# Ledger of designs, part 44: peptides against a protein of PDB entry 5EG6

Target 1, 151 residues: chain A of PDB entry 5EG6
Amino acid sequence: RLRSQTVSTRYLHVEGGNFHASSQQWGAFYIHLLDDDESEGEEFTVRDGYIHYGQTVKLVCSVTGMALPRLIIRKVDKQTALLDADDPVSQLHKCAFYLKDTERMYLCLSQERIIQFQATPCPKEQNKEMINDGASWTIISTDKAEYTFYE

## One batch from the design tools (peptide; made by RFdiffusion4, then SolubleMPNN)

Design b1_p16_4_s3 (from b1_p16_4, 10 letters changed)
Fold by OpenDDE base, seed 4:
Structure b1_p16_4_s3 (fold): chain B 151 residues (1-151), chain A 16 residues (1-16)
Amino acid sequence: as target 1 above (151 residues)
Amino acid sequence: ASGEVPTFKAKPKKAL
């Protein structure tokens, strides 16, 4: 389960083949670890291992099988995404999902929609990008290797 | 900048 860090709590959900945010409903997701050189596509090879920040992942709805583009999971510090963090992903920390091979685009909540939002460079800190609250997420998962939450 | 996010049908393969 993914929860946005907005004041109005919303959960990532898939309905009618579309990703959106719901205040009442949430989807259970798999976060699959990919190799850094894995190409975009419907078919992808899932790699074994503990997920670390900076690694490439696929976010897949467990019910519908719908997926977002390849993402790089990044650690969040306050209102910034860290570009050089490489420690294991923790449920205690907020995270951001960079859309791989884009110009600083992050998975973002806007109203009830899921969009890509362009982060702003941080001039004083080259290892950080400024994101909004809608681009900060909390992962609730049982394990750390493959983030799967069910209820 | 902001925009739509493309979606895919997922067909994950486990590398065993």
Scores: peptide ipSAE 0.302, ipTM 0.817, DockQ to the pose 0.881
Fold by OpenDDE base, seed 2:
Structure b1_p16_4_s3 (fold): chain B 151 residues (1-151), chain A 16 residues (1-16)
Amino acid sequence: as target 1 above (151 residues)
Amino acid sequence: ASGEVPTFKAKPKKAL
């Protein structure tokens, strides 16, 4: 499950084929690792290996099969997304989901909606982008959630 | 700026 780091805890959920945020219900997701060169589409090839920050992933609802666009998972430090972090993804750390091939657009919670929100550049820190709390997520493993960690 | 996020019906394929 994915939890947004907001004052009011909300979970990423899929209802009626739509992604939204719920205070009570959460979706279980497959986090599929993709090759950096994988094209956008309904069909995609899942690669083996552990997911690291900076890699391209697909979030797929385990129930509905609905997916978001290709995302680059990035490590979050305070209220910034790190552009150069490449260590293994940890459930102990906040993360952000950059919408691949966009101008700093991140997966973001706004009220009960899931939107893309544009991060602000950090002029003094080129390796960081400022995100809001709604764009900061926590990954929590569940019995129904799967991460693409193929050893 | 903010906007809608498109969604897809996923068809993941496992690389063998």
Scores: peptide ipSAE 0.302, ipTM 0.815, DockQ to the pose 0.893; fails the geometry check
Fold by OpenDDE base, seed 1:
Structure b1_p16_4_s3 (fold): chain B 151 residues (1-151), chain A 16 residues (1-16)
Amino acid sequence: as target 1 above (151 residues)
Amino acid sequence: ASGEVPTFKAKPKKAL
């Protein structure tokens, strides 16, 4: 289980104030839990507790302090993002980062760039959205003191 | 649809 802590992810790096892809480097980020009603801005209030799917988070580069917009972390099942999953985030599963208050836009790796990419609705499954492979992320906790195994 | 992602300088603060 993840708490607000330091995480590492591949193919996400910050250089010159920009987020971009790196095939060789792991980016180190703080993942901060926010309240659902937290507004967008440079300043934000970090909450304590376990991070669950469906919650709002901020990804902040541990080196540069640069941040992405507010994200909702969502569980991934194959190539679909689950809209109603609310269990604790597990490092055993890939996740997707929905850009909060957008029309199905997800954080996506495209070649060497980090972009927002619009997911496609699942016609027969309203609780799912179809994402591409670039929108599936693997995160690994780098804060061993805050790490708890998922059961 | 796709596009660039805006970025911010973060100033996180702890909940009081």
Scores: peptide ipSAE 0.302, ipTM 0.823, DockQ to the pose 0.919
Fold by OpenDDE base, seed 3:
Structure b1_p16_4_s3 (fold): chain B 151 residues (1-151), chain A 16 residues (1-16)
Amino acid sequence: as target 1 above (151 residues)
Amino acid sequence: ASGEVPTFKAKPKKAL
């Protein structure tokens, strides 16, 4: 279970006010739970509680205060993002970050850059969208855990 | 389609 808290994710770092990819430099981020009706803006109301898939979140760099657009955190099943999953976010599973109010755009790692990448609809499964590996993220809470990774 | 992701300043507020 993941709370609205400080987290880290591999290959996501903020430097010079920009989000970029780094295998050596891990950024610390606040993952803030928002109301589904929260508008985009510098100011936003943070909700307390455990984050569930399908909910709206803000990723904010704990150091610079820079934030990505509002995201919907979605559960990943292999190479697909699930659109209707609503269970608590698990750190044992990969997730995808849908850029809210876009046409299937997801936060994606591409080389040294963090970009938005358009998912492909699944014709046979309307509750899924096909994402690439770069759009699959692992979230690790920094509240209680120390971690290492393979470079 | 792919593109850059915009970034913003953040001022999170705790819910009252």
Scores: peptide ipSAE 0.300, ipTM 0.825, DockQ to the pose 0.926

Design b1_p16_4_s4 (from b1_p16_4, 7 letters changed)
Fold by OpenDDE base, seed 2:
Structure b1_p16_4_s4 (fold): chain B 151 residues (1-151), chain A 16 residues (1-16)
Amino acid sequence: as target 1 above (151 residues)
Amino acid sequence: MSGEVPSYKAKPKKAP
């Protein structure tokens, strides 16, 4: 199970104060659990506990301290993000990061850039949104607050 | 539709 802790994900990296894609470097991040009502801002209250799909999280670079906007971590089923999944996050499955309070924008790897990419509604499955491969992320727990891995 | 993702320096606070 995933809790508020340090994680590593491929491609996502911070350099020069910006998030970008690196095929050669693995970045280390804190994934912080937030309350659903936590406002956007530089300061935020980190909560303890296991992270569930549908919860609000902050990804913070363990080295630079740079953070993305509030994200909702969502379960991925093939090419879809599940909107109503609420089970504990499993590191055995890919996840998607919905940018909270956006029109279906997800954190996405696009070539060498980290972007927000708009998911497509599933007309026949209202609890799903279509995402691309770049919007699905593999995260693994790490035992180091600051971890750098070069491929 | 796609776009840049904003970011900023975080100041996480631990809940008491």
Scores: peptide ipSAE 0.428, ipTM 0.875, DockQ to the pose 0.921
Fold by OpenDDE base, seed 3:
Structure b1_p16_4_s4 (fold): chain B 151 residues (1-151), chain A 16 residues (1-16)
Amino acid sequence: as target 1 above (151 residues)
Amino acid sequence: MSGEVPSYKAKPKKAP
């Protein structure tokens, strides 16, 4: 189970104050659990506890302190993000990061860039949204500030 | 549609 802690994800890194893609550098981030009603801003209240899918989180670079907008962490099933999953986040599964209060925008890897990409509604399953592979993230817990991966 | 993602310096604080 994942709690408010330091995590690392491949292809997401901060350099020069900007989020960018790197296959060789694993960014280390604090994943902070927020209340659902927490407003967007530089300051936010971090909550303790295990993180569940559907909850609001902040990803903050452990080195630079740079943060993404409020995200809702969602469970991924193949090429779909589940909208109603609420079980504890598992490191065994990929996740998607919905940019809160957007029209289905998800954090996405595109070439060397980190972008927001609009998911497509699933017409047959209202509890799912179709995402691409770039919007599926693997996260692992870590206590390291940085991790570099070389193949 | 796709676009850049805003970012800024975070100031997390612990809940009371």
Scores: peptide ipSAE 0.410, ipTM 0.871, DockQ to the pose 0.957
Fold by OpenDDE base, seed 5:
Structure b1_p16_4_s4 (fold): chain B 151 residues (1-151), chain A 16 residues (1-16)
Amino acid sequence: as target 1 above (151 residues)
Amino acid sequence: MSGEVPSYKAKPKKAP
C-alpha cells in the first residue's frame, strides 16, 4: 500500500522551476498526504497514514522542492477516472491526479509537456470521467528521495 | 481543453 513517501514517476520532471516531460527518465517525488480541508499554498501540513483514492495529496520534486497544486489521487479503470473509489491506493494499477477545485482538470503528459487536461463526463456513468492515456500515471514507491533511474 | 499547470516551491510541515 502507498503511504506518504517518496515515489518514482515516469516522464514527470522539474527543470528551471517548471514541470516538464522526460522520455528517458523516472523522476523522484515525494507524495504528501494532506487533509481534505487543507488550503492551497506553499506551506502545508503533511499527514501520516496509507493513502486512499479520493484523498488530497501534494507531489513535490525531491530534487528542486517544486510542487504541483493540490491533487486528488483517483483510481483508473481503463480510460476512466473513478470519482467515488476510496480504497487504498494500489501500485499495481495506474492512477490519475485530479487538480483539486477545477473543472475536471487532470495532470497530463502531452508530448514533451506536463499540462492539465480536461476530462469528459461519462454519459452513462456519473461516477466516472473519461481521461486520455497521458493522464494515467504509474507510481512506484522508493526508499530514497533522490533516487532517479533511466530507461 | 488543456493548459499549463501552476507550480511553486513547497514548504511541507509535519503534523504536530
Scores: peptide ipSAE 0.414, ipTM 0.871, DockQ to the pose 0.940
Fold by OpenDDE base, seed 4:
Structure b1_p16_4_s4 (fold): chain B 151 residues (1-151), chain A 16 residues (1-16)
Amino acid sequence: as target 1 above (151 residues)
Amino acid sequence: MSGEVPSYKAKPKKAP
């Protein structure tokens, strides 16, 4: 199960102090569990424990130390992000990263760019909202602080 | 709607 640890994800990289996309390699990151009431900032308190969907996390590049804003990791079901899933995060499932305290903005891959993309509400299912393929991420836990995979 | 994602240098701290 996933906890505050190192992970690898495809496409997400940092170069020149900016997040960008790379199709030929997997980036290395720390994923840190935060309290739900943790404020946004450069400094943050990392909590112990298994990470569950719906919890607040920080993604930090293992190489550069650059971080994204606070994210809520959400479970993905096909083309939708689940809003009320709270089970432990599984590597068997893709996940989405909701930018905390935004209007349905998710971390998204678009061509060579990393952007925030607004999800669309699901009229028939209040506990879901529609995301695109670029907002669905595969993460792999690793024992290495710096894990880089090249295709 | 889409836009840039801000980023900054992280300073993680261990919980007491």
Scores: peptide ipSAE 0.407, ipTM 0.867, DockQ to the pose 0.953

Design b1_p16_5_s1 (from b1_p16_5, 9 letters changed)
Fold by OpenDDE base, seed 5:
Structure b1_p16_5_s1 (fold): chain B 151 residues (1-151), chain A 16 residues (1-16)
Amino acid sequence: as target 1 above (151 residues)
Amino acid sequence: MPLPTLRPSEAVANAK
């Protein structure tokens, strides 16, 4: 009989000085809002306010302090990342993390690895880029998370 | 209906 593959949930985690994806362990990360003109670096200025899609963010491991490069958080619609969505980020929606200043590279899960996945332009819609399931993330608030509700 | 929005804080990212 044919093998069946089930969808597995994996969590972003830092281990051994590397980002990886674990089914059993998860990392707590600070999501810092940055100005659009903030430069890449270990030191950065955190902007006050609510995070909106399209804005630049920094993901920093609360334990190790390791950070990913500057990311643009984008709204996900099925297998596409929306380029022009600018509404407040919702925990009810999946999101994608575009690596800023790259050619459509997104933070992506591949087995146990965290990789960069190059999205493909959507021929039908210029405001969308095609991503895979591994590039779709869900943000889950911790007990220390702060959030607001918008209509 | 109101939807939760994120502020800079701790969070967990996961992929399914």
Scores: peptide ipSAE 0.028, ipTM 0.581, DockQ to the pose 0.041
Fold by OpenDDE base, seed 2:
Structure b1_p16_5_s1 (fold): chain B 151 residues (1-151), chain A 16 residues (1-16)
Amino acid sequence: as target 1 above (151 residues)
Amino acid sequence: MPLPTLRPSEAVANAK
């Protein structure tokens, strides 16, 4: 028999100087592409071009300017983050945000909180890490425009 | 079960 579940959508949002997950409010974020060698800081150099999986990005709230630490955006396959995918990021696929220079920590939604959640190594596939659903994000454009992506 | 979403700005979406 099939399991019934209720799916709730939550959005990344900044309120009160903190990142949180809201069911009613969503924030618009800049996803800035950084160089792999870019150091952590409030000031950073943004690269031009389409973002590819595996690249370093900064998420910055368009309203408040609040930013998360440097992240590596990774492609998600089912419940796993792919470590070696390098194709262009698309809104058709889920993605995960690895906290750069951590031990498999990913940006994760837990109830109304945004936390770091540690992925577990995939025993049989070295190029994958197992993540939970809260660490699997969907990117949605703020408008309804259709975009063309180039590799 | 939560489904987290991220809404990038238009500027980001069209970044080239």
Scores: peptide ipSAE 0.034, ipTM 0.623, DockQ to the pose 0.104
Fold by OpenDDE base, seed 4:
Structure b1_p16_5_s1 (fold): chain B 151 residues (1-151), chain A 16 residues (1-16)
Amino acid sequence: as target 1 above (151 residues)
Amino acid sequence: MPLPTLRPSEAVANAK
């Protein structure tokens, strides 16, 4: 029988108290805006307003309450994370999650694991860091049963 | 591509 090619996708998910990437299950996450000077911790103050690239955010699983460390959400252009983009976050753009106060570490998918990937500086363009495909994320609204995105 | 299913703030949703 003939079959159409399908896109392989993995979703951020929490299972057994750990973040992982699942092809069958997906987690619904809140993205909370924080102040730039907010300290790391389980307790944090959420700020009102638009979320812009370059701002500090917290990803929290809506079911388990598990959270990742503070992240800076950055706009992705091709294989690079933009360091100076500050426009409002849009679901039309790929994004990357920089682990705040690290040496260019980004939230990355490696098979079924969620790891930190160290981006490399872009010598030609100081406002960009080179990331891999696993560090490029697509934000999907939870009201959709099927997802359409560009790879 | 990895797909996080994120519930953005109402402000982000409105900006889309």
Scores: peptide ipSAE 0.045, ipTM 0.615, DockQ to the pose 0.074
Fold by OpenDDE base, seed 1:
Structure b1_p16_5_s1 (fold): chain B 151 residues (1-151), chain A 16 residues (1-16)
Amino acid sequence: as target 1 above (151 residues)
Amino acid sequence: MPLPTLRPSEAVANAK
């Protein structure tokens, strides 16, 4: 088959026990802050406080309760994920979700599927990793949710 | 913290 690239805007959605990308449907999620030493599991302890880049989080679908593995939310600068950013998460910034304890694996959109994408190191910039465009996420808000974002 | 929704900005995906 001929391989091609497709540019599209998709939403993270949970259906049938699976995470996927939809053009029509979107899911509401809870982003839970975890301790850095929190172990993987279906049950986890949630920390209070503002979420900062570099911290460990859990994404949980508000409807189904399905959760992704532990993630580290990282700030994105153009085509790179920043490894050392630690400021509060901002709606104005793109973000990437590093799968904790992996070799540079990030949550990524591929067609209609959510997959892991391996970032490539930046030899001259140790604080950055090159990510796929599908691994760059935007948090979009609605007036129905109570939230606080930083600019 | 609740996230109303999460989306890729403008994702480039490889398709077979």
Scores: peptide ipSAE 0.034, ipTM 0.567, DockQ to the pose 0.030

Design b1_p16_5_s2 (from b1_p16_5, 7 letters changed)
Fold by OpenDDE base, seed 5:
Parts: C-alpha cells; structure tokens; sequence
Structure b1_p16_5_s2 (fold): chain B 151 residues (1-151), chain A 16 residues (1-16)
C-alpha cells in the first residue's frame, strides 16, 4: 500500500456525465501523453514514451470516454506544485494537474465535487505555486488500486 | 526494485 493512501482517500469517478470523487467507487482512466503544442479537442495525438512532470496529458475515462481538458502534470512538494520539475512521474509521488492555459487553475477535490482551484504564487519561491490538499493526487495502476481499495 | 514510471495510455486510478 502506498504511503499516501489514507482512510480518507477519495477516488476520481465519472457519474451522470460529470467528474466527481467517491470514497466507495473509483474509475479507471487512461493517461495520454501529448505534445506540448497539441491543441484542445476530442481528437488528439498520443505521444510515446514515459510521462515526465511538466508534460501535457489527457485523462480519459476508460468506460465512458469522457475526458478532462489538457492538463500539465506537476510534481507536488507538500502544499506546493513545482513548476520546473521534469523527472519521470512515479506512483509514489503525489502530483497536481494544472489546467493548461489557465491562470493557475488546478484539478481539485472539494467534498465530493471535482472543481478548479486557483493556486497562489509562492512569494518566496518562484518555481512553486501553493495548492490545497484537494489538488494533490496519487496515481496508481488499476491493479494496485483494486488491491488497496479492498484492503 | 525501481519504481515503475507512468506510461502513456496506461490505465490508472487517481486518488486523494
């Protein structure tokens, strides 16, 4: 079990045509790597390779096909999203999903809703933005998710 | 063992 998994864990889920969070249900998603210059749309080109922080990704529900807008996956350090981290994404690290081409908007859990949360610039560190706990996500394989969900 | 890195089009679950 990942250290970031707690008794208060919530899972991203699609229901009724909307993204929401559940403590009892979780959805499986494809994470697609995109080129940095990929435009927004239903049709997109998937890039090969490993996903690194700072890269553009698409999250697509494996069941419904519903997708979130283009996201930049960023490394999380406590209550901050790192703007310049570029190492490979690991399942042991928390991450944040910046909504591309927005003013510091991040994918965030609020109660059982998925919302956009505006990060605040970190005054002492230009390479960081302050986020809340709801904007920190853990990404795990479906095998691990099923194992830990019922554990 | 090294921790696996996420790959494009991998099926994953996102949790808080």
Amino acid sequence: as target 1 above (151 residues)
Amino acid sequence: MPVPTLKPSEEVANAV
Scores: peptide ipSAE 0.031, ipTM 0.542, DockQ to the pose 0.044
Fold by OpenDDE base, seed 2:
Parts: structure tokens; C-alpha cells; sequence
Structure b1_p16_5_s2 (fold): chain B 151 residues (1-151), chain A 16 residues (1-16)
């Protein structure tokens, strides 16, 4: 039988005005829902309601207030981002953050740094883009101080 | 508006 095991876990963190990855320190973030036509900026209008895949979101550090550019949250199937999923976002599933108005750029972990990773179109499936594991994120409750994988 | 922690995850399937 096959069983899954987490190889490594890093957390998105803000320090010195920069986003980086940490194995020990993690930041709590607000995920704000925006209108699809909301413009980029430090000031934005937040919508009420549950977040669905395909919608525009703003990630804001709860401590520093630092924010990433507008993102589209997308559902992940293995190492692919789904372009047409629209069901409610689940904390139990992996997600990807597409940088809005870019050519397939996704928020990605590379070593200790947060970078933009360009996804590759999936030749046989037009509704999918190929990403790497560093671009697959899990949203977890802030009640969890540590992540431990159990099989 | 939930306040979550975002983590990259890397999993490997191990045959047992």
C-alpha cells in the first residue's frame, strides 16, 4: 500500500518588510475577498462571504500589515492548478495563488525565499497549469502552532 | 475573513 508523508514544511513569514520562508516562525494572515474588478493598491474594498476558488484575494500579515499583490486562489490537483474550479475554498485541500494579471506566475517557495514561479500549460488539459510543490500551499488554522504529519 | 497560516507542503508517497 501507498502512504503519504510530508517531507518538509515551511511557513510564510514577514520580517523586515520582506516575505520569506521559515521552518520555525510563521505569520498569521488575513485573506480578504475582493471584487474581480478591484484595482491594485494598499487600500482596497473587502467583500463579505465565503471565498471560492477562482476569486481575487488579498493576503495581509496580521502583525506587520504587509500585503502581497492581488492573487487568484486556485484549487490544486496533485501538481496542477485548476483554472475553472469555483467551489468554496477548503483548509483541507492544497491551493495555489496566481498573481493576478501575470503570465501564469504563482506564489512559490524556493529554499528560504518566496518567489514567483511560472506555471507551464498542460498540453492535454486546457483547464490546468503545471506547478511545482513549492507553489502548493495549505491553509491551516492559527490555532495550530506546529504542523505534524500523521499517517 | 479567516486568519489562517499558509504553509508550503511537500509530500511523498511511500510504498508499504
Amino acid sequence: as target 1 above (151 residues)
Amino acid sequence: MPVPTLKPSEEVANAV
Scores: peptide ipSAE 0.026, ipTM 0.601, DockQ to the pose 0.027
Fold by OpenDDE base, seed 1:
Structure b1_p16_5_s2 (fold): chain B 151 residues (1-151), chain A 16 residues (1-16)
Amino acid sequence: as target 1 above (151 residues)
Amino acid sequence: MPVPTLKPSEEVANAV
């Protein structure tokens, strides 16, 4: 079995028209790839291909259809979000969701609520922003398939 | 070593 780098304790969930965090309930989401110039709205055009860090995405609850605003998915290195990473998104890596067109606001878990957290610039590393642990997410596939890998 | 990647419209769960 392939091990992930993170043990999940809280899950993004939709209830009563609100996004929140739950230790008991979890929501499955569709992650949609958008064009970089796609405007905000309920209607959007979905792109084909693999999702890469730095691209614009929409998270839509598979059950309720509730959606978050446009996000830029960014790679996480320890306590920092990488601004220039562009490789394919991997389930083995932590990620952060930057709220597009904001001043360094990231999707963040605070207690049982989902809030926006403002990242702090890294003075010595312009390609990084400091985030808290609540802004670091792990994406888990709902696919039930199991794989064996050989080196 | 291969690593899983995400595709658009893939059903996933987000967790911290």
Scores: peptide ipSAE 0.042, ipTM 0.665, DockQ to the pose 0.047
Fold by OpenDDE base, seed 4:
Structure b1_p16_5_s2 (fold): chain B 151 residues (1-151), chain A 16 residues (1-16)
Amino acid sequence: as target 1 above (151 residues)
Amino acid sequence: MPVPTLKPSEEVANAV
């Protein structure tokens, strides 16, 4: 008899002034669209419109106001981040958050910690780079955050 | 049915 593999879910959360991952608690975040030329800082100008892959965004905790550095949201295909995808971001697809102006650093979950993970270039496909599972995120509406999702 | 997309300042949760 074959048994289904259960995968645990961890949520991005802010506690004690730090970003971390929790199996029980989740944080609500605003995703702000920025201009590509927007500089890093606590103050930023928000753009209107739908968020597309390849665009610069800010993740801000709705409770504490803490923010991550500027990120480029990228589409994920299996274990790779797509560098040239530019279609609208969909909640049905996994995404990766590239830390802007870094050497292929991505927002990554490692146990309970949020770290930067350096992606590996894909030798055969220049428009892709390899990420680990911890760098692949699912965007979920806050009204669904308590549910378990199946792939 | 249209596929849900993110809008600026939309409140969401990220999960792994």
Scores: peptide ipSAE 0.032, ipTM 0.585, DockQ to the pose 0.045

Design b1_p16_5_s3 (from b1_p16_5, 8 letters changed)
Fold by OpenDDE base, seed 3:
Structure b1_p16_5_s3 (fold): chain B 151 residues (1-151), chain A 16 residues (1-16)
Amino acid sequence: as target 1 above (151 residues)
Amino acid sequence: MPLPTLRPSEEVANAK
């Protein structure tokens, strides 16, 4: 017998002063490019230019102004985060958000919560880290956020 | 599968 599975899509959202994941609501976020040596803080200097994988970014909710800590946006290849990819960020590729100054901690979706998930080193490939599916994000523009996706 | 909605710079949008 054939079995089918429908996977619910969740969106990053801010509610009650916290980041969470919602299947009904979505947040619109600014992704600000920072200098690699930018310190953590509520105030930061935005850098001009294309955002590339490997660069430091700040995700800020356009409505609440809530922000996540400094992140390094990394390209995802299947279930691995690439440590040395440096091409421009594309909506055609999944990405992962490494929390700077952590031991391989990535932004991760767990149920309705946003947590940190520790990636596992790839012994065979030093330029990759193993992440779970919850740490692999898809970027969509706000004009496309009104559509429902089924996987 | 998780989908954040982002308003990236025009450069990022054009880079895809």
Scores: peptide ipSAE 0.159, ipTM 0.605, DockQ to the pose 0.071
Fold by OpenDDE base, seed 2:
Structure b1_p16_5_s3 (fold): chain B 151 residues (1-151), chain A 16 residues (1-16)
Amino acid sequence: as target 1 above (151 residues)
Amino acid sequence: MPLPTLRPSEEVANAK
């Protein structure tokens, strides 16, 4: 049996009340900045300002209104999430979404499913956690896609 | 202001 490796791009999408990963469909999401002490819930107070790594955010589907739990957006260096990066979020860099109040759980793509992946502590660098490729995300502005969403 | 509407994505290598 011959095996081959194929590189594919999948996008976060909401369908049938569930988050999933699709190669053909993509969801447009609002990324809302929250205060660090904001509690979990369907209703939340959006904070004004530019988003920096290390801050708490809410990811909300523009079509369905479905939201993921509170996330901390972290900068990615190779296959590690940086715990102390605090510069402004850039579309030029990969990012990871840590699920707040968990033991190193990150939003992760596995085939067509969206799961939680537990990162491994980096023994040599305490400011880093080891993640897999599926937990590394790219933020793309909708105005650069086939469909443009205007606010 | 928060970031505008965005499309999260990831490129994954799969063995077939």
Scores: peptide ipSAE 0.157, ipTM 0.682, DockQ to the pose 0.030
Fold by OpenDDE base, seed 5:
Structure b1_p16_5_s3 (fold): chain B 151 residues (1-151), chain A 16 residues (1-16)
Amino acid sequence: as target 1 above (151 residues)
Amino acid sequence: MPLPTLRPSEEVANAK
């Protein structure tokens, strides 16, 4: 069977002990809400409640258990990450994952790789950071992952 | 109607 690759549609996936972006395979991840003061580590305490933008989360692969560093989930408006949005996270909106305690580094896909992309400050809006399209993610529940979405 | 929100430990697929 021929393998086709699309540029615009890629999924976060874990393979061979590494995070990567695949157009053919997608990983199922737990999004765990953490306290804002939770320290980095393999062991962490998960909070109850709904996830809001601006909160600290852990993405954990449901298959391998591999986790990304602590992330702050931020709302995306066009090509900017909002720094002060605090409403509940919705699957209807794009989001960005800021790597906590970094200099504006965001989880980003570049071709088949998952990298850190450094956002730039928005000159005219201090509550926004400019990201690229690869740093904008759509969260889809696994039961609805088969549905087509558009960028 | 309220918008759907994510809960802790919910399984999701992250895509672009």
Scores: peptide ipSAE 0.035, ipTM 0.560, DockQ to the pose 0.044
Fold by OpenDDE base, seed 1:
Structure b1_p16_5_s3 (fold): chain B 151 residues (1-151), chain A 16 residues (1-16)
Amino acid sequence: as target 1 above (151 residues)
Amino acid sequence: MPLPTLRPSEEVANAK
């Protein structure tokens, strides 16, 4: 019997009106799917359907209601963000959050702070951008269900 | 084997 799990060192959290990275507390967030042409603002229209890589999303803290700017959720391959992946978002894969309408800026964990990190272009692979480890995130469902499989 | 996906407004925890 094998059980799939991930180990986390820090969690995205909201405290004192600010986003930060906590090793002790984690925040629960709503991931709202937006239209690609949705404008930035406190009010936004949420789309129905599955979230796919490459789509625009809003992360909203379920407790405080604090939200990050519009993000494009991108699939991560090792230490690179994929620019053209469009399959459904999976909790089995790491992801990166590109700050929409920026010059390759990604949501990044640096110690206890949440910052923007500028990705480096990959000259040999135009569909990829190099990110640091702090810009690679794991999405964990708040559901208490566990996944077990047998070989 | 089923693969998990996310729906809009689903509660998740973002971890590093």
Scores: peptide ipSAE 0.031, ipTM 0.580, DockQ to the pose 0.047

